# Ledger of designs, part 119: peptides against a protein of PDB entry 6B9H

Target 1, 151 residues: chain A of PDB entry 6B9H
Amino acid sequence: AELCESLLTWIQTFNVDAPCQTVEDLTNGVVMAQVLQKIDPAYFDENWLNRIKTEVGDNWRLKISNLKKILKGILDYNHEILGQQINDFTLPDVNLIGEHSDAAELGRMLQLILGCAVNCEQKQEYIQAIMMMEESVQHVVMTAIQELMSK

## One batch from the design tools (peptide; made by RFdiffusion4, then SolubleMPNN)

Design b2_p27_3_s2 (from b2_p27_3, 14 letters changed)
Fold by OpenDDE base, seed 1:
Structure b2_p27_3_s2 (fold): chain B 151 residues (1-151), chain A 27 residues (1-27)
Amino acid sequence: as target 1 above (151 residues)
Amino acid sequence: MKEKEEETKKLIEEFKKYVEEKKKEKE
């Protein structure tokens, strides 16, 4: 999935502590949680982050549990902080992500995180960072942003 | 909320223009 690949590249710019080299690395939600904390550490604080289990391994049930918490966090953030600036009508299937490492659904999940970044307090910083990325990645990311804002 | 929305839209528009300009430079 082109969306997932480009957004993985984007996620890697956050330089989180958790491994984030492959799609599989993202399926447990730990990277995503750490990225969200960087986006808004006041909302996604240490207490929130500590709810995400870090030692998951290949346990797809634990992955799904983490992903559900993260998705809820994103949706709550969108409602409480972002004021519904992004559309969450088409939600990612976290079961497919956790159990099958579904790249398409993972792409949807990362797109929601992208929505958080481009609508948060530091939105200009993140948009500028995207503008400095490779143009092929920029195109995909921009399209993803447009899709979020048009719905 | 309206102000935040307008700010986001403005930034997205600026980003779009930037990408389009870069694309034209390569053509």
Scores: peptide ipSAE 0.028, ipTM 0.556, DockQ to the pose 0.887
Fold by OpenDDE base, seed 5:
Structure b2_p27_3_s2 (fold): chain B 151 residues (1-151), chain A 27 residues (1-27)
Amino acid sequence: as target 1 above (151 residues)
Amino acid sequence: MKEKEEETKKLIEEFKKYVEEKKKEKE
């Protein structure tokens, strides 16, 4: 999916410790969790991060477990910190992500993380970073942001 | 919360303009 590919490129700009070169690399949620910690380390603190299992391998059940925790964290963050400024009426299917590496659903998950970045305290810095990306990627990311903010 | 939302919208609009200008420059 175009959305997933562009957002994967965006995720790679965070330079997290976990490998994040492929769609498959994102399916266990570890990269996502590390990205969220960078976005807001006060909320997604070390205690929260420790809830995400790092020794997952190809165990899709463990992947789904991690993804559920991450999704919950995103939704709570949106409600408690961001004041629900992004739309979450269409939630990603974490089962499809964990079991089948579904790129479309993964794209939706990454879009929610994008929503966190562009609404957090350092939103301006993250938006500026996106402006420095390749134009084709920028277009997709921008469209994704606009979709999140549509009322 | 409403003020923060407006700030975000402003940044998004600025971003949109930036991207469109870059596309025009390459055409």
Scores: peptide ipSAE 0.030, ipTM 0.551, DockQ to the pose 0.762
Fold by OpenDDE base, seed 2:
Structure b2_p27_3_s2 (fold): chain B 151 residues (1-151), chain A 27 residues (1-27)
Amino acid sequence: as target 1 above (151 residues)
Amino acid sequence: MKEKEEETKKLIEEFKKYVEEKKKEKE
């Protein structure tokens, strides 16, 4: 999916420790958790990160477990810190991500993380970084932001 | 392709304004 591909490129700019070269690399949630910690380390602290299992392998059940924790973290962050600026009426299906590596649903998940970045304390820096990305990727990312903020 | 480029330019302009406004608010 175009959204997932562009957001994967965006995720790679965070330079997290976990592998993040393919869609499959993101399905266990470890990269997403590390990205969220970079976005707001005070909220997504080490205690929160330690709840995410790192050695998951191909176990889709463990992937789903991690993804559910991450999704909950995002939703709680939106409510408690961001003041519910992101519409969560249509949530990503983490079961499809974990079991089938569904790129469309993964794109929706990454879009929520994008929403956290552009609404966090360092939103200006993240927006500036997006403005300097490759044009084709930038267009998709910015469109995704507008979609989140217009709901 | 040309239409997409125009849309991208508009988005860039909008976000530039957003960033500048937020910078002013913090100063």
Scores: peptide ipSAE 0.058, ipTM 0.568, DockQ to the pose 0.081
Fold by OpenDDE base, seed 4:
Structure b2_p27_3_s2 (fold): chain B 151 residues (1-151), chain A 27 residues (1-27)
Amino acid sequence: as target 1 above (151 residues)
Amino acid sequence: MKEKEEETKKLIEEFKKYVEEKKKEKE
C-alpha cells in the first residue's frame, strides 16, 4: 500500500538498531517499539521496551503479542501525554499484520506512530524533517497527518 | 505533480495552525 511504503520510508529516518528495510521487518513490532522510544524515551523507557520480545522469528502469535502491546502503548500515550489528540477512529488490525503481513493495516499502525511524533514534545523537529522529504512521500505523510486531524 | 505539491503545502500550513490551536486550548 502507498501509505505503508511512504511511512516505511519515514520510519527509516529514525535509524533504529533493528532491521527496517521491508514490510516484513516491521511485522514483529521491534522497529516500531524502538521508534516510539526515540519519540519519547521518558514514556517509552527501557522498561517498556523490554516488554517487547525481540527474537520472535516467524512466530505470528508472538508478533501479534508484541503488536498488541505497542498499540496499547500508543493509545495510553495518547491519553496520558498527548491529551487525546489522536483519535482512534480506525484501529489497525494487529492480527492481520502479525499473521499475514497486511500492508494496509501496517500502514494504519505506522500512522498512529506518526501521530505520536507530530504531537510529542519534539513535534516541530519531526514536522521539519517531513517537510524535507521527497515530494511524493511527503504528500502521503502529510495526508496521513491531515486524516488524524480531521477526526 | 505540481498540484500535489500545492496540496501538501496547504496541509503543512493547516497542520501548523492545528498545532498552535491545540496549544492554546491547553493554556
Scores: peptide ipSAE 0.062, ipTM 0.571, DockQ to the pose 0.041

Design b2_p27_3_s3 (from b2_p27_3, 16 letters changed)
Fold by OpenDDE base, seed 4:
Structure b2_p27_3_s3 (fold): chain B 151 residues (1-151), chain A 27 residues (1-27)
Amino acid sequence: as target 1 above (151 residues)
Amino acid sequence: MQEKIEETQKLIQEFEEKVLKKKKEKE
């Protein structure tokens, strides 16, 4: 999906330790967790990160378990820290992400992470980084942001 | 391509306006 591809490019700008070159690389949630820690290390601290299984391989059950924890973390972060500044009425299906590497649902998950970035304490830095992205990617990312922040 | 760029810039502007509005509302 176009959204997933563009957000994958965005995720790559974080330069996390985990491999993040393909959609499949994101399905175990490890990259997502590391990105969230960069976004807000006080909230997504080491204790939180340690709950994410790093040696998952192709075990889709472990992937789903990780993704559920990550989704919960994002939702809790939105409620507790961001004050529900982003819309989460359409939640990603983490089962489809973990078991089938569904790009559309993965895109939705990455969009939620995008919401965390553009509403966090360092939001301006992330917004500026997005503004420096390639135009076609930037367009998709900005559209995704507008959707998140719509009334 | 130019049309897409203009649309993107408009979205950026709208986003910035929303951010500023929310900031003011919380002050």
Scores: peptide ipSAE 0.053, ipTM 0.598, DockQ to the pose 0.041
Fold by OpenDDE base, seed 3:
Structure b2_p27_3_s3 (fold): chain B 151 residues (1-151), chain A 27 residues (1-27)
Amino acid sequence: as target 1 above (151 residues)
Amino acid sequence: MQEKIEETQKLIQEFEEKVLKKKKEKE
């Protein structure tokens, strides 16, 4: 999916420790958790990060477990810190991400993380960094931000 | 580059206004 590929490129700009070269690399949630910690280390602190299993291999059940924790963290962060309401009917299906590496659903998950970045304390810096990305990727990411604003 | 900076600032402002509006609607 176009959204997923562009947001994967965006995720790679965070330079996290976990491998993040492919869609498959993101399905266990470890990269996403590390990105969230960079966005707000006070909220997504070391104790929160330690709840994410780091060595799951191809075990899709463990992937789904991680993804559910991450999704909950995002929703709680939006409610408690960002003051945003997210429509539950548009939430990503983490089962499809964990079991089938579904790119469309993964893109929706990454879009939620994008929402955290563009609303956090350093939101201006993240948006400015996006403006420096390759044009086609930048367009998709900015469109995704605009979609978040319309909710 | 100046145009991109202005576009970015406008987008940030619009986002903040929408967030504020949603907060007030819940009160």
Scores: peptide ipSAE 0.045, ipTM 0.595, DockQ to the pose 0.078
Fold by OpenDDE base, seed 1:
Structure b2_p27_3_s3 (fold): chain B 151 residues (1-151), chain A 27 residues (1-27)
Amino acid sequence: as target 1 above (151 residues)
Amino acid sequence: MQEKIEETQKLIQEFEEKVLKKKKEKE
């Protein structure tokens, strides 16, 4: 999916330790968790990160478990820190991500992380970083931000 | 809460303005 591909490119700018070259690399949630820690290390601290299992392999059950924790973290962060309410009916289906590597649902998940970035303390820096990306990616990412803000 | 929303909207607006400027310069 176009959204997923562009947001994967965006995720890669964080330079996390975990492999993040392909869509499949994101399905275990480890990259997502590391990105969230970079966004707000005070909230997504080491204790939170340690709840995400890193040795997952192809175990889709473990992937889903990680993704559920991450999604909960995002929702809690939005509620407790960002002061934003997210419609649960539009939440990504983490089961499809974990079991089938569904790109559309993964894109929705990454979009939520994007929402965290553009509303966190370092929002200005993240917006500026997006402005330095390739134009086609900028367009998709900014459109995704606008969609989040319109909810 | 409202301040955070407004700040984000401002950043988006600034981004759009800069993108538009760049596009005009390329034309």
Scores: peptide ipSAE 0.034, ipTM 0.581, DockQ to the pose 0.637
Fold by OpenDDE base, seed 5:
Structure b2_p27_3_s3 (fold): chain B 151 residues (1-151), chain A 27 residues (1-27)
Amino acid sequence: as target 1 above (151 residues)
Amino acid sequence: MQEKIEETQKLIQEFEEKVLKKKKEKE
């Protein structure tokens, strides 16, 4: 999916430790968890990160477990810290992400993380970074942001 | 390509305005 492809490129700008070259690399949630920690290390602290299993391999059940924890973290962060500044989106289907590497649903998940970045304490830095991205990717990312902030 | 760039720039401006609006609403 175009959204997922562009957001994968965006995720790669975080330079996390976990491999993040392909859609499959994101399906276990480890990259996403590390990105969230960079976005707000006070909220997504080491204790939170330690809940995410790193030795997952191809175990889709473990992937789904991680993804559920991450999704909960994002939703709680939006409620407790961001004050519900983003739209009430249809939640990504983490089962499809974990079991089938569904790019469309992964795109939805990454869009929620994008929402965290553009509303966090360092939002201006993340917005500026997006403004420096390659034009085609930037367009998709900015469209995704507009969708998040439409209300 | 140029048209797409201009559209992106428009989206950036709209986003900045919306962010500012929501920030003020939170205050």
Scores: peptide ipSAE 0.057, ipTM 0.616, DockQ to the pose 0.041; fails the geometry check

Design b2_p27_3_s4 (from b2_p27_3, 14 letters changed)
Fold by OpenDDE base, seed 1:
Structure b2_p27_3_s4 (fold): chain B 151 residues (1-151), chain A 27 residues (1-27)
Amino acid sequence: as target 1 above (151 residues)
Amino acid sequence: MEEKKKETEELIKEFEEKVKEKEALKK
């Protein structure tokens, strides 16, 4: 999916420790968790990150478990910290991500993380970084932001 | 919460304007 591809490129700018070259690399949630920690390390602290299993392999059940924790974290963050500024009208199906590596649903998950970035304490820095991205990617990311902020 | 929302909206608006300016330069 175009959304997933562009947001994968965006995710790669975080330079997390976990491999994040392919869609498959993101399906276990480890990269996403590390990105969230970078976005807000006070909220997504080491205790939170340690709940995400790193030794997952191809176990789709463990992937789904991680993804559910991450999704919950994002939703709680939006409610408790961001004041529900992000529209969550289209929640990702983490089962499809974990079991089938569904790119469309993964894109929706990454879009929620994008929402966290553009609404967090360091929102200015993240928005500025997006403005410096390649134009085709920038367009998709901007559209995704608009969707998140629309009500 | 209101101030955070306003700040985000302003930053997004600025972002959109800058993108439009870049597109205008290409045309």
Scores: peptide ipSAE 0.101, ipTM 0.644, DockQ to the pose 0.827; fails the geometry check
Fold by OpenDDE base, seed 5:
Structure b2_p27_3_s4 (fold): chain B 151 residues (1-151), chain A 27 residues (1-27)
Amino acid sequence: as target 1 above (151 residues)
Amino acid sequence: MEEKKKETEELIKEFEEKVKEKEALKK
């Protein structure tokens, strides 16, 4: 999916410790959790990150478990910290992500993380970083932002 | 590519305005 591919490129700009070169690399949630911690380390603190199992392998059940925790964290963050600034839309199916590496659903998940970045305390820095990305990727990311910020 | 770039720039501007609007409403 175009959204997933572009947002994967965006995710890679965070330079997290976990491998994040492929869609499959994101399906266990570890990269996403580390990205969220970078976005807001006060909220997504070490205690929160420790709830995400890092040694998942190909266990899709554990992937789904991680992804559910991450999704909950994102939604709670949006409510408690971001003040519902992002538009409510179809939530990602974490089962499809964990079990089948569904790129479309993963794209939705990454879009929620994008929402966290562009509404967090350091939103300007993240927006500036997006503005410096390759044009084709930037276009998709900005379109995703428009969807998030639409009324 | 150039046309796409212009579209992206417009989206950025639109995004910035929406962010400002929502932040203003939050206060």
Scores: peptide ipSAE 0.067, ipTM 0.610, DockQ to the pose 0.041
Fold by OpenDDE base, seed 3:
Structure b2_p27_3_s4 (fold): chain B 151 residues (1-151), chain A 27 residues (1-27)
Amino acid sequence: as target 1 above (151 residues)
Amino acid sequence: MEEKKKETEELIKEFEEKVKEKEALKK
């Protein structure tokens, strides 16, 4: 999916420690957790990060477990910190992400993380960084942001 | 390429406007 591809490129700008070159690299949730910590290290602190298992291999059940924790973290962050600014009526299917590496659903998950970035304390910096991305990627990312804000 | 650039620029402008509107609604 174009959304997932562009958001993967966006995720790579965070330069996290975990490998993040492919869609498959994101399915265990470790990259997503590290990105969230960069977005708001006070909320997504080490205690929160330690709840995400890093040694999951190809175990899709463990992937799903991580993804559920991350999704909950995003939703809680939206409620507790962002003041319900992220649309959550259409949630990603983390089962499809963990078991089948579903790119469409992964794109939806990454879009929620994008919502965190453009609404966090450093939102202006993240928006400016997006505006400096390659135009084709930028277009998709900005469209994804518009979708979040229109709901 | 030029058309895509123009389209992106329009999205950015719309985005900026919506951000301002959303912030105004919270105040």
Scores: peptide ipSAE 0.064, ipTM 0.605, DockQ to the pose 0.041
Fold by OpenDDE base, seed 4:
Parts: C-alpha cells; sequence; structure tokens
Structure b2_p27_3_s4 (fold): chain B 151 residues (1-151), chain A 27 residues (1-27)
C-alpha cells in the first residue's frame, strides 16, 4: 500500500537499532516500539520497551502479542499524554499485520505512530523532518496527517 | 509533480497553522 510504503520510509528516518527495511521487518512491532521510545522516552521508557519481545522470528502469534501491546501503548499515550481521542472503529487490525503482514493495516498502525510524533513534545522537529522528505513520500505522509487532523 | 508539490505545501501550511492554533489555545 502507498501509505505503508511512505510511512515505512518515514520510520526509517528514525534510525532505530532493529532492522526496518521491509514491511516484514515492521510486523513484529520491535521497530515500532523503538520508534515510540524515540518519540517520547519518558512515556515509552525502557520498562515499557522491555515488554516487547525481540526474539520473535516468524511467530505470528508473538508478533500479534507485541502489536497489541504497542497499540495499547499508542492509545494510552494519546489519551494520557496527548489528550486526544482515537476512534476505535478505525484502529488497525493487528491480527492481519502479525499473521499476514497486511500492508494496509500496517500503514494504519504506522499512521497512529505518525500521530504520536506530530503531537508530541518535539512535534516541530518531526514536522520539519517530514518537510525534508522526498516529495512523493512527503505528500502521502502529510495527507495521512491531514486525515488524523480531521478526526 | 508540481501539482503534487503544491498540494503538499498547502497541507504543510494547514498543518502548521493548526498546530500553532492548538498551542495558542493551550496558553
Amino acid sequence: as target 1 above (151 residues)
Amino acid sequence: MEEKKKETEELIKEFEEKVKEKEALKK
């Protein structure tokens, strides 16, 4: 999916330790967790990060478990820190991400992370980084942000 | 490409304005 592809490119700008070159690399949630920690290390601290299993391999059940924790973290962060509501009806299906590497659902989850970045304490830095991205990617990312803002 | 660029720039401006307004409302 175009959204997933562009947001993958965006995720790569974080230069996390975990491999993040492919859609498959994101399906275990480790990259997502590390990105969230970079976004807000006070909230997504080491204790939180340690709840995400790193040695997952191709075990889709473990992937889903991680993804559920991450999604919960995002939702809690939005509620507790960002003071905004996320429509539960538009939440990504983490089962499809973990079991089938569904790019569309992965894109939706990455979009939630994008929402965290553009609303966090360092929102301006992340906005500026997005503004420096390749034009086609930037367009998709900004469109995704607009969608978030419309909610 | 130019049309896409224009659209992106407009989105950026709108977003920045919204963020600015939101921050202003919090103060």
Scores: peptide ipSAE 0.071, ipTM 0.616, DockQ to the pose 0.042

Design b2_p27_4_s1 (from b2_p27_4, 13 letters changed)
Fold by OpenDDE base, seed 4:
Structure b2_p27_4_s1 (fold): chain B 151 residues (1-151), chain A 27 residues (1-27)
Amino acid sequence: as target 1 above (151 residues)
Amino acid sequence: SEELEEIMSLPPEERKKKLLEWLNKHT
C-alpha cells in the first residue's frame, strides 16, 4: 500500500493525459502506457501505445489484457534496451491488479516502470525529479529502486 | 540498505546530494 501510494505520487509527476489520481485510475494500464512513452518514446512509440485499449471502463478483462501488454513491454525494454539492469524475478500479478485493483501488485508494476525511468537514456531527468519529492515519498521510491537494483 | 537509511537521515541538502550520488552509482 505504501509502495503503491508513493509510486502513484511519482507517476503523477509525469502529467500524462489520462486521469491518474487514484489507484483505480491506474488499473487499466493507460496511464502506465503513457508514462512509458514519455520515458522512451522511440521504444514505446505510437504503434506500441495503440495496442493499449483505451475506454476500458470497468472491464477487468480488458484491464488485464492491457496490463499484460505493458508488463511484456517493460520486460522487453529491460532486456533489449536496459541490458537487464532491473531485477524482475518477482513479477506483478496483473490479474490481481485488473480484477481487484490490488495495490500491492500495482505497486510492483509501478516499481518496474520506476526501474525503466531511472535506467533509461534520460535517467538524469527522472533522478532529479525524485530528488525533489517529499521526503517520505522519496524514501519509499528510493527503497523501491534499491530493491530493483539489488542482484 | 544501511547506506540508504543513513543517507535518508541526513539534513535535506546533504541528503539530496548523497541520494543523487547513490542513484548515479547504482543505476
Scores: peptide ipSAE 0.441, ipTM 0.893, DockQ to the pose 0.861
Fold by OpenDDE base, seed 1:
Structure b2_p27_4_s1 (fold): chain B 151 residues (1-151), chain A 27 residues (1-27)
Amino acid sequence: as target 1 above (151 residues)
Amino acid sequence: SEELEEIMSLPPEERKKKLLEWLNKHT
Protein backbone atom coordinates (compact mmCIF):
# COMPACT_ATOMS: atom_id res chain seq x y z
CA ALA B 1 0.00 0.00 0.00
CA GLU B 2 1.14 3.52 -0.78
CA LEU B 3 0.54 4.67 2.77
CA CYS B 4 2.60 1.86 4.22
CA GLU B 5 5.50 2.38 1.82
CA SER B 6 5.71 6.09 2.48
CA LEU B 7 5.45 5.66 6.21
CA LEU B 8 8.06 2.92 6.10
CA THR B 9 10.36 5.48 4.51
CA TRP B 10 9.46 7.88 7.29
CA ILE B 11 10.07 5.25 9.97
CA GLN B 12 13.51 4.57 8.53
CA THR B 13 14.55 8.14 9.34
CA PHE B 14 14.51 7.25 13.03
CA ASN B 15 17.53 4.98 12.61
CA VAL B 16 16.40 2.51 15.24
CA ASP B 17 18.49 -0.52 16.13
CA ALA B 18 16.06 -3.09 14.78
CA PRO B 19 16.00 -3.90 11.07
CA CYS B 20 13.36 -1.84 9.29
CA GLN B 21 13.87 -2.26 5.57
CA THR B 22 10.75 -4.22 4.67
CA VAL B 23 7.12 -4.44 5.66
CA GLU B 24 7.86 -7.82 7.19
CA ASP B 25 10.49 -6.22 9.42
CA LEU B 26 7.79 -4.11 11.03
CA THR B 27 5.26 -6.85 11.70
CA ASN B 28 6.72 -7.92 15.04
CA GLY B 29 6.35 -4.43 16.46
CA VAL B 30 9.93 -4.08 17.64
CA VAL B 31 10.76 -1.23 15.26
CA MET B 32 7.55 0.54 16.13
CA ALA B 33 8.25 0.23 19.83
CA GLN B 34 11.74 1.64 19.40
CA VAL B 35 10.38 4.52 17.35
CA LEU B 36 7.83 5.32 20.03
CA GLN B 37 10.59 5.37 22.62
CA LYS B 38 12.45 7.92 20.54
CA ILE B 39 9.30 10.02 20.21
CA ASP B 40 8.73 10.16 23.96
CA PRO B 41 11.27 8.31 26.07
CA ALA B 42 9.69 9.48 29.30
CA TYR B 43 6.40 7.78 28.48
CA PHE B 44 7.65 4.90 26.37
CA ASP B 45 10.48 4.24 28.76
CA GLU B 46 12.76 1.26 29.06
CA ASN B 47 10.30 -0.54 31.29
CA TRP B 48 7.63 -0.18 28.63
CA LEU B 49 9.97 -1.23 25.86
CA ASN B 50 11.03 -4.31 27.78
CA ARG B 51 7.47 -5.60 27.59
CA ILE B 52 7.90 -5.98 23.84
CA LYS B 53 9.43 -9.35 23.03
CA THR B 54 12.32 -9.07 20.62
CA GLU B 55 12.88 -12.74 19.82
CA VAL B 56 9.70 -13.29 17.87
CA GLY B 57 10.80 -14.88 14.62
CA ASP B 58 7.86 -15.95 12.51
CA ASN B 59 5.57 -16.57 15.46
CA TRP B 60 2.47 -14.64 14.49
CA ARG B 61 0.97 -15.06 17.96
CA LEU B 62 3.93 -13.27 19.49
CA LYS B 63 3.75 -10.62 16.80
CA ILE B 64 0.11 -9.98 17.58
CA SER B 65 0.87 -9.85 21.29
CA ASN B 66 3.51 -7.20 20.70
CA LEU B 67 1.30 -5.25 18.34
CA LYS B 68 -1.56 -5.21 20.81
CA LYS B 69 0.73 -3.78 23.46
CA ILE B 70 1.99 -1.15 21.06
CA LEU B 71 -1.49 -0.18 19.96
CA LYS B 72 -2.56 0.12 23.57
CA GLY B 73 0.47 2.25 24.26
CA ILE B 74 -0.35 4.56 21.38
CA LEU B 75 -3.96 4.92 22.45
CA ASP B 76 -3.02 5.52 26.07
CA TYR B 77 -0.44 8.07 25.00
CA ASN B 78 -3.02 9.85 22.90
CA HIS B 79 -5.48 10.01 25.77
CA GLU B 80 -3.11 10.67 28.64
CA ILE B 81 -0.49 12.90 27.06
CA LEU B 82 -1.72 14.28 23.75
CA GLY B 83 -5.25 15.06 24.89
CA GLN B 84 -6.97 12.91 22.30
CA GLN B 85 -5.97 15.05 19.34
CA ILE B 86 -5.53 12.03 17.11
CA ASN B 87 -8.64 10.65 15.52
CA ASP B 88 -8.46 6.91 16.14
CA PHE B 89 -12.00 5.87 15.34
CA THR B 90 -10.63 3.37 12.83
CA LEU B 91 -8.07 1.18 14.53
CA PRO B 92 -5.66 -1.06 12.67
CA ASP B 93 -6.31 -4.78 12.74
CA VAL B 94 -3.21 -6.09 14.46
CA ASN B 95 -4.25 -9.66 13.76
CA LEU B 96 -3.92 -9.06 10.05
CA ILE B 97 -0.57 -7.40 10.56
CA GLY B 98 0.85 -10.17 12.69
CA GLU B 99 -0.55 -13.13 10.84
CA HIS B 100 -0.56 -11.90 7.25
CA SER B 101 1.75 -8.89 7.15
CA ASP B 102 -1.16 -6.83 5.87
CA ALA B 103 0.38 -3.66 4.48
CA ALA B 104 -2.80 -1.61 4.62
CA GLU B 105 -3.34 -2.30 8.29
CA LEU B 106 0.34 -1.79 9.00
CA GLY B 107 0.06 1.57 7.29
CA ARG B 108 -2.72 2.50 9.66
CA MET B 109 -0.58 1.54 12.61
CA LEU B 110 2.33 3.62 11.35
CA GLN B 111 -0.08 6.47 10.78
CA LEU B 112 -0.96 6.43 14.45
CA ILE B 113 2.72 6.62 15.30
CA LEU B 114 3.01 9.55 12.92
CA GLY B 115 0.25 11.21 14.88
CA CYS B 116 2.22 10.75 18.05
CA ALA B 117 5.32 12.28 16.50
CA VAL B 118 3.65 15.42 15.17
CA ASN B 119 1.81 16.06 18.43
CA CYS B 120 4.47 15.18 20.99
CA GLU B 121 6.59 17.61 22.97
CA GLN B 122 9.33 17.42 20.36
CA LYS B 123 6.92 17.75 17.45
CA GLN B 124 8.94 20.54 15.85
CA GLU B 125 11.81 18.15 15.30
CA TYR B 126 9.59 15.72 13.46
CA ILE B 127 7.77 18.45 11.56
CA GLN B 128 11.09 19.72 10.30
CA ALA B 129 12.06 16.22 9.25
CA ILE B 130 8.85 15.92 7.26
CA MET B 131 9.69 19.17 5.51
CA MET B 132 12.92 17.59 4.30
CA MET B 133 11.31 14.50 2.82
CA GLU B 134 11.04 13.79 -0.89
CA GLU B 135 7.95 15.42 -2.35
CA SER B 136 5.99 12.28 -3.15
CA VAL B 137 6.58 10.82 0.30
CA GLN B 138 5.91 14.18 1.89
CA HIS B 139 2.54 14.37 0.18
CA VAL B 140 1.47 11.00 1.53
CA VAL B 141 2.71 11.83 5.02
CA MET B 142 0.92 15.16 5.05
CA THR B 143 -2.27 13.55 3.81
CA ALA B 144 -1.97 10.98 6.56
CA ILE B 145 -1.59 13.72 9.16
CA GLN B 146 -4.59 15.54 7.77
CA GLU B 147 -6.67 12.40 8.07
CA LEU B 148 -5.64 11.98 11.70
CA MET B 149 -6.42 15.56 12.65
CA SER B 150 -9.76 15.73 10.87
CA LYS B 151 -12.90 14.86 12.79
CA SER A 1 -8.34 18.85 1.67
CA GLU A 2 -8.31 21.60 -0.86
CA GLU A 3 -5.95 23.61 1.28
CA LEU A 4 -3.37 20.86 1.48
CA GLU A 5 -3.55 20.20 -2.24
CA GLU A 6 -3.11 23.88 -2.93
CA ILE A 7 -0.06 23.95 -0.73
CA MET A 8 1.42 20.92 -2.43
CA SER A 9 1.09 22.66 -5.78
CA LEU A 10 3.32 25.54 -4.69
CA PRO A 11 7.00 25.89 -5.56
CA PRO A 12 9.32 24.08 -3.15
CA GLU A 13 10.37 26.99 -0.97
CA GLU A 14 6.91 28.43 -0.64
CA ARG A 15 5.44 24.99 -0.12
CA LYS A 16 7.83 24.33 2.73
CA LYS A 17 6.73 27.48 4.50
CA LYS A 18 3.05 26.84 4.00
CA LEU A 19 3.28 23.21 5.07
CA LEU A 20 5.07 24.27 8.20
CA GLU A 21 2.33 26.76 8.94
CA TRP A 22 -0.33 24.16 8.27
CA LEU A 23 1.28 21.64 10.58
CA ASN A 24 1.70 24.17 13.33
CA LYS A 25 -1.93 25.15 12.97
CA HIS A 26 -3.29 21.61 13.06
CA THR A 27 -1.06 20.01 15.67
Scores: peptide ipSAE 0.452, ipTM 0.896, DockQ to the pose 0.856
Fold by OpenDDE base, seed 5:
Structure b2_p27_4_s1 (fold): chain B 151 residues (1-151), chain A 27 residues (1-27)
Amino acid sequence: as target 1 above (151 residues)
Amino acid sequence: SEELEEIMSLPPEERKKKLLEWLNKHT
């Protein structure tokens, strides 16, 4: 999906330790968890990160378990820290991500993380990074933000 | 939105300025 491809490019700008070159690399949630820790290390602290299993392999059940924890973390962060600035909409289906590497649903998950980045305490850092992205990717990212923030 | 589409049609330097303003307004 176009959304997933562009947001994968965006995720790669975080330069996390885990491999993040393909859609498949994101399906176990490890990259996403590391990105969230960079966004707000006080909230997504080491104790939180330790709940995400890193040795998952191709086990889709473990992937789904990780993804559920990450989704909960994002939703709690939005409620407790961001003050619910992100609009309510259809949540990503983590089962489809974990079991089938569904790019459309993964795109929705990454979109929620994008919402965290552009609303967090260090949002200006991430906004500036978006301004440096290639035009085609930037367009998709900006559209994704619009969808999250527009009433 | 129509506003975002209009911004994206601007030349690079103008687009950058308007996108930054848009993001700061909506976040």
Scores: peptide ipSAE 0.458, ipTM 0.899, DockQ to the pose 0.847
Fold by OpenDDE base, seed 3:
Structure b2_p27_4_s1 (fold): chain B 151 residues (1-151), chain A 27 residues (1-27)
Amino acid sequence: as target 1 above (151 residues)
Amino acid sequence: SEELEEIMSLPPEERKKKLLEWLNKHT
């Protein structure tokens, strides 16, 4: 999916410790959790991050468990910190991500993280990063933001 | 939206300015 591919490129700009070169690399949630911690380390603190299992391998049940925790974290963050800046949306199916590496659903998950980044306290940092992206990727990212923020 | 597509069609420097304005307006 184009959304997933572009947002994977965006995720790579965070320079997290976990491998993040492929869609498969993202399916265990570890990269996403590390990205969220960078976005807001006070909210997504070490205690929160420690709830995400890092040694998952191909265990899709553990992947789904991680992804559910991450999704909950995003939703709680949007409600508690961002003040519901992200518009109504269809939740990503974390089962399809964990079990089947579904790129479309993963794209939706990454889109929610994008929503966190562009609405967080340090949003200008991430906005500037988007301004430096290759045009085709930038276009997809901006479209994704538009979808989240449109009323 | 039409606005976003119009912005994306602008030259790089103008595009950057308008994208920043758009993002600041909507975030």
Scores: peptide ipSAE 0.464, ipTM 0.901, DockQ to the pose 0.775

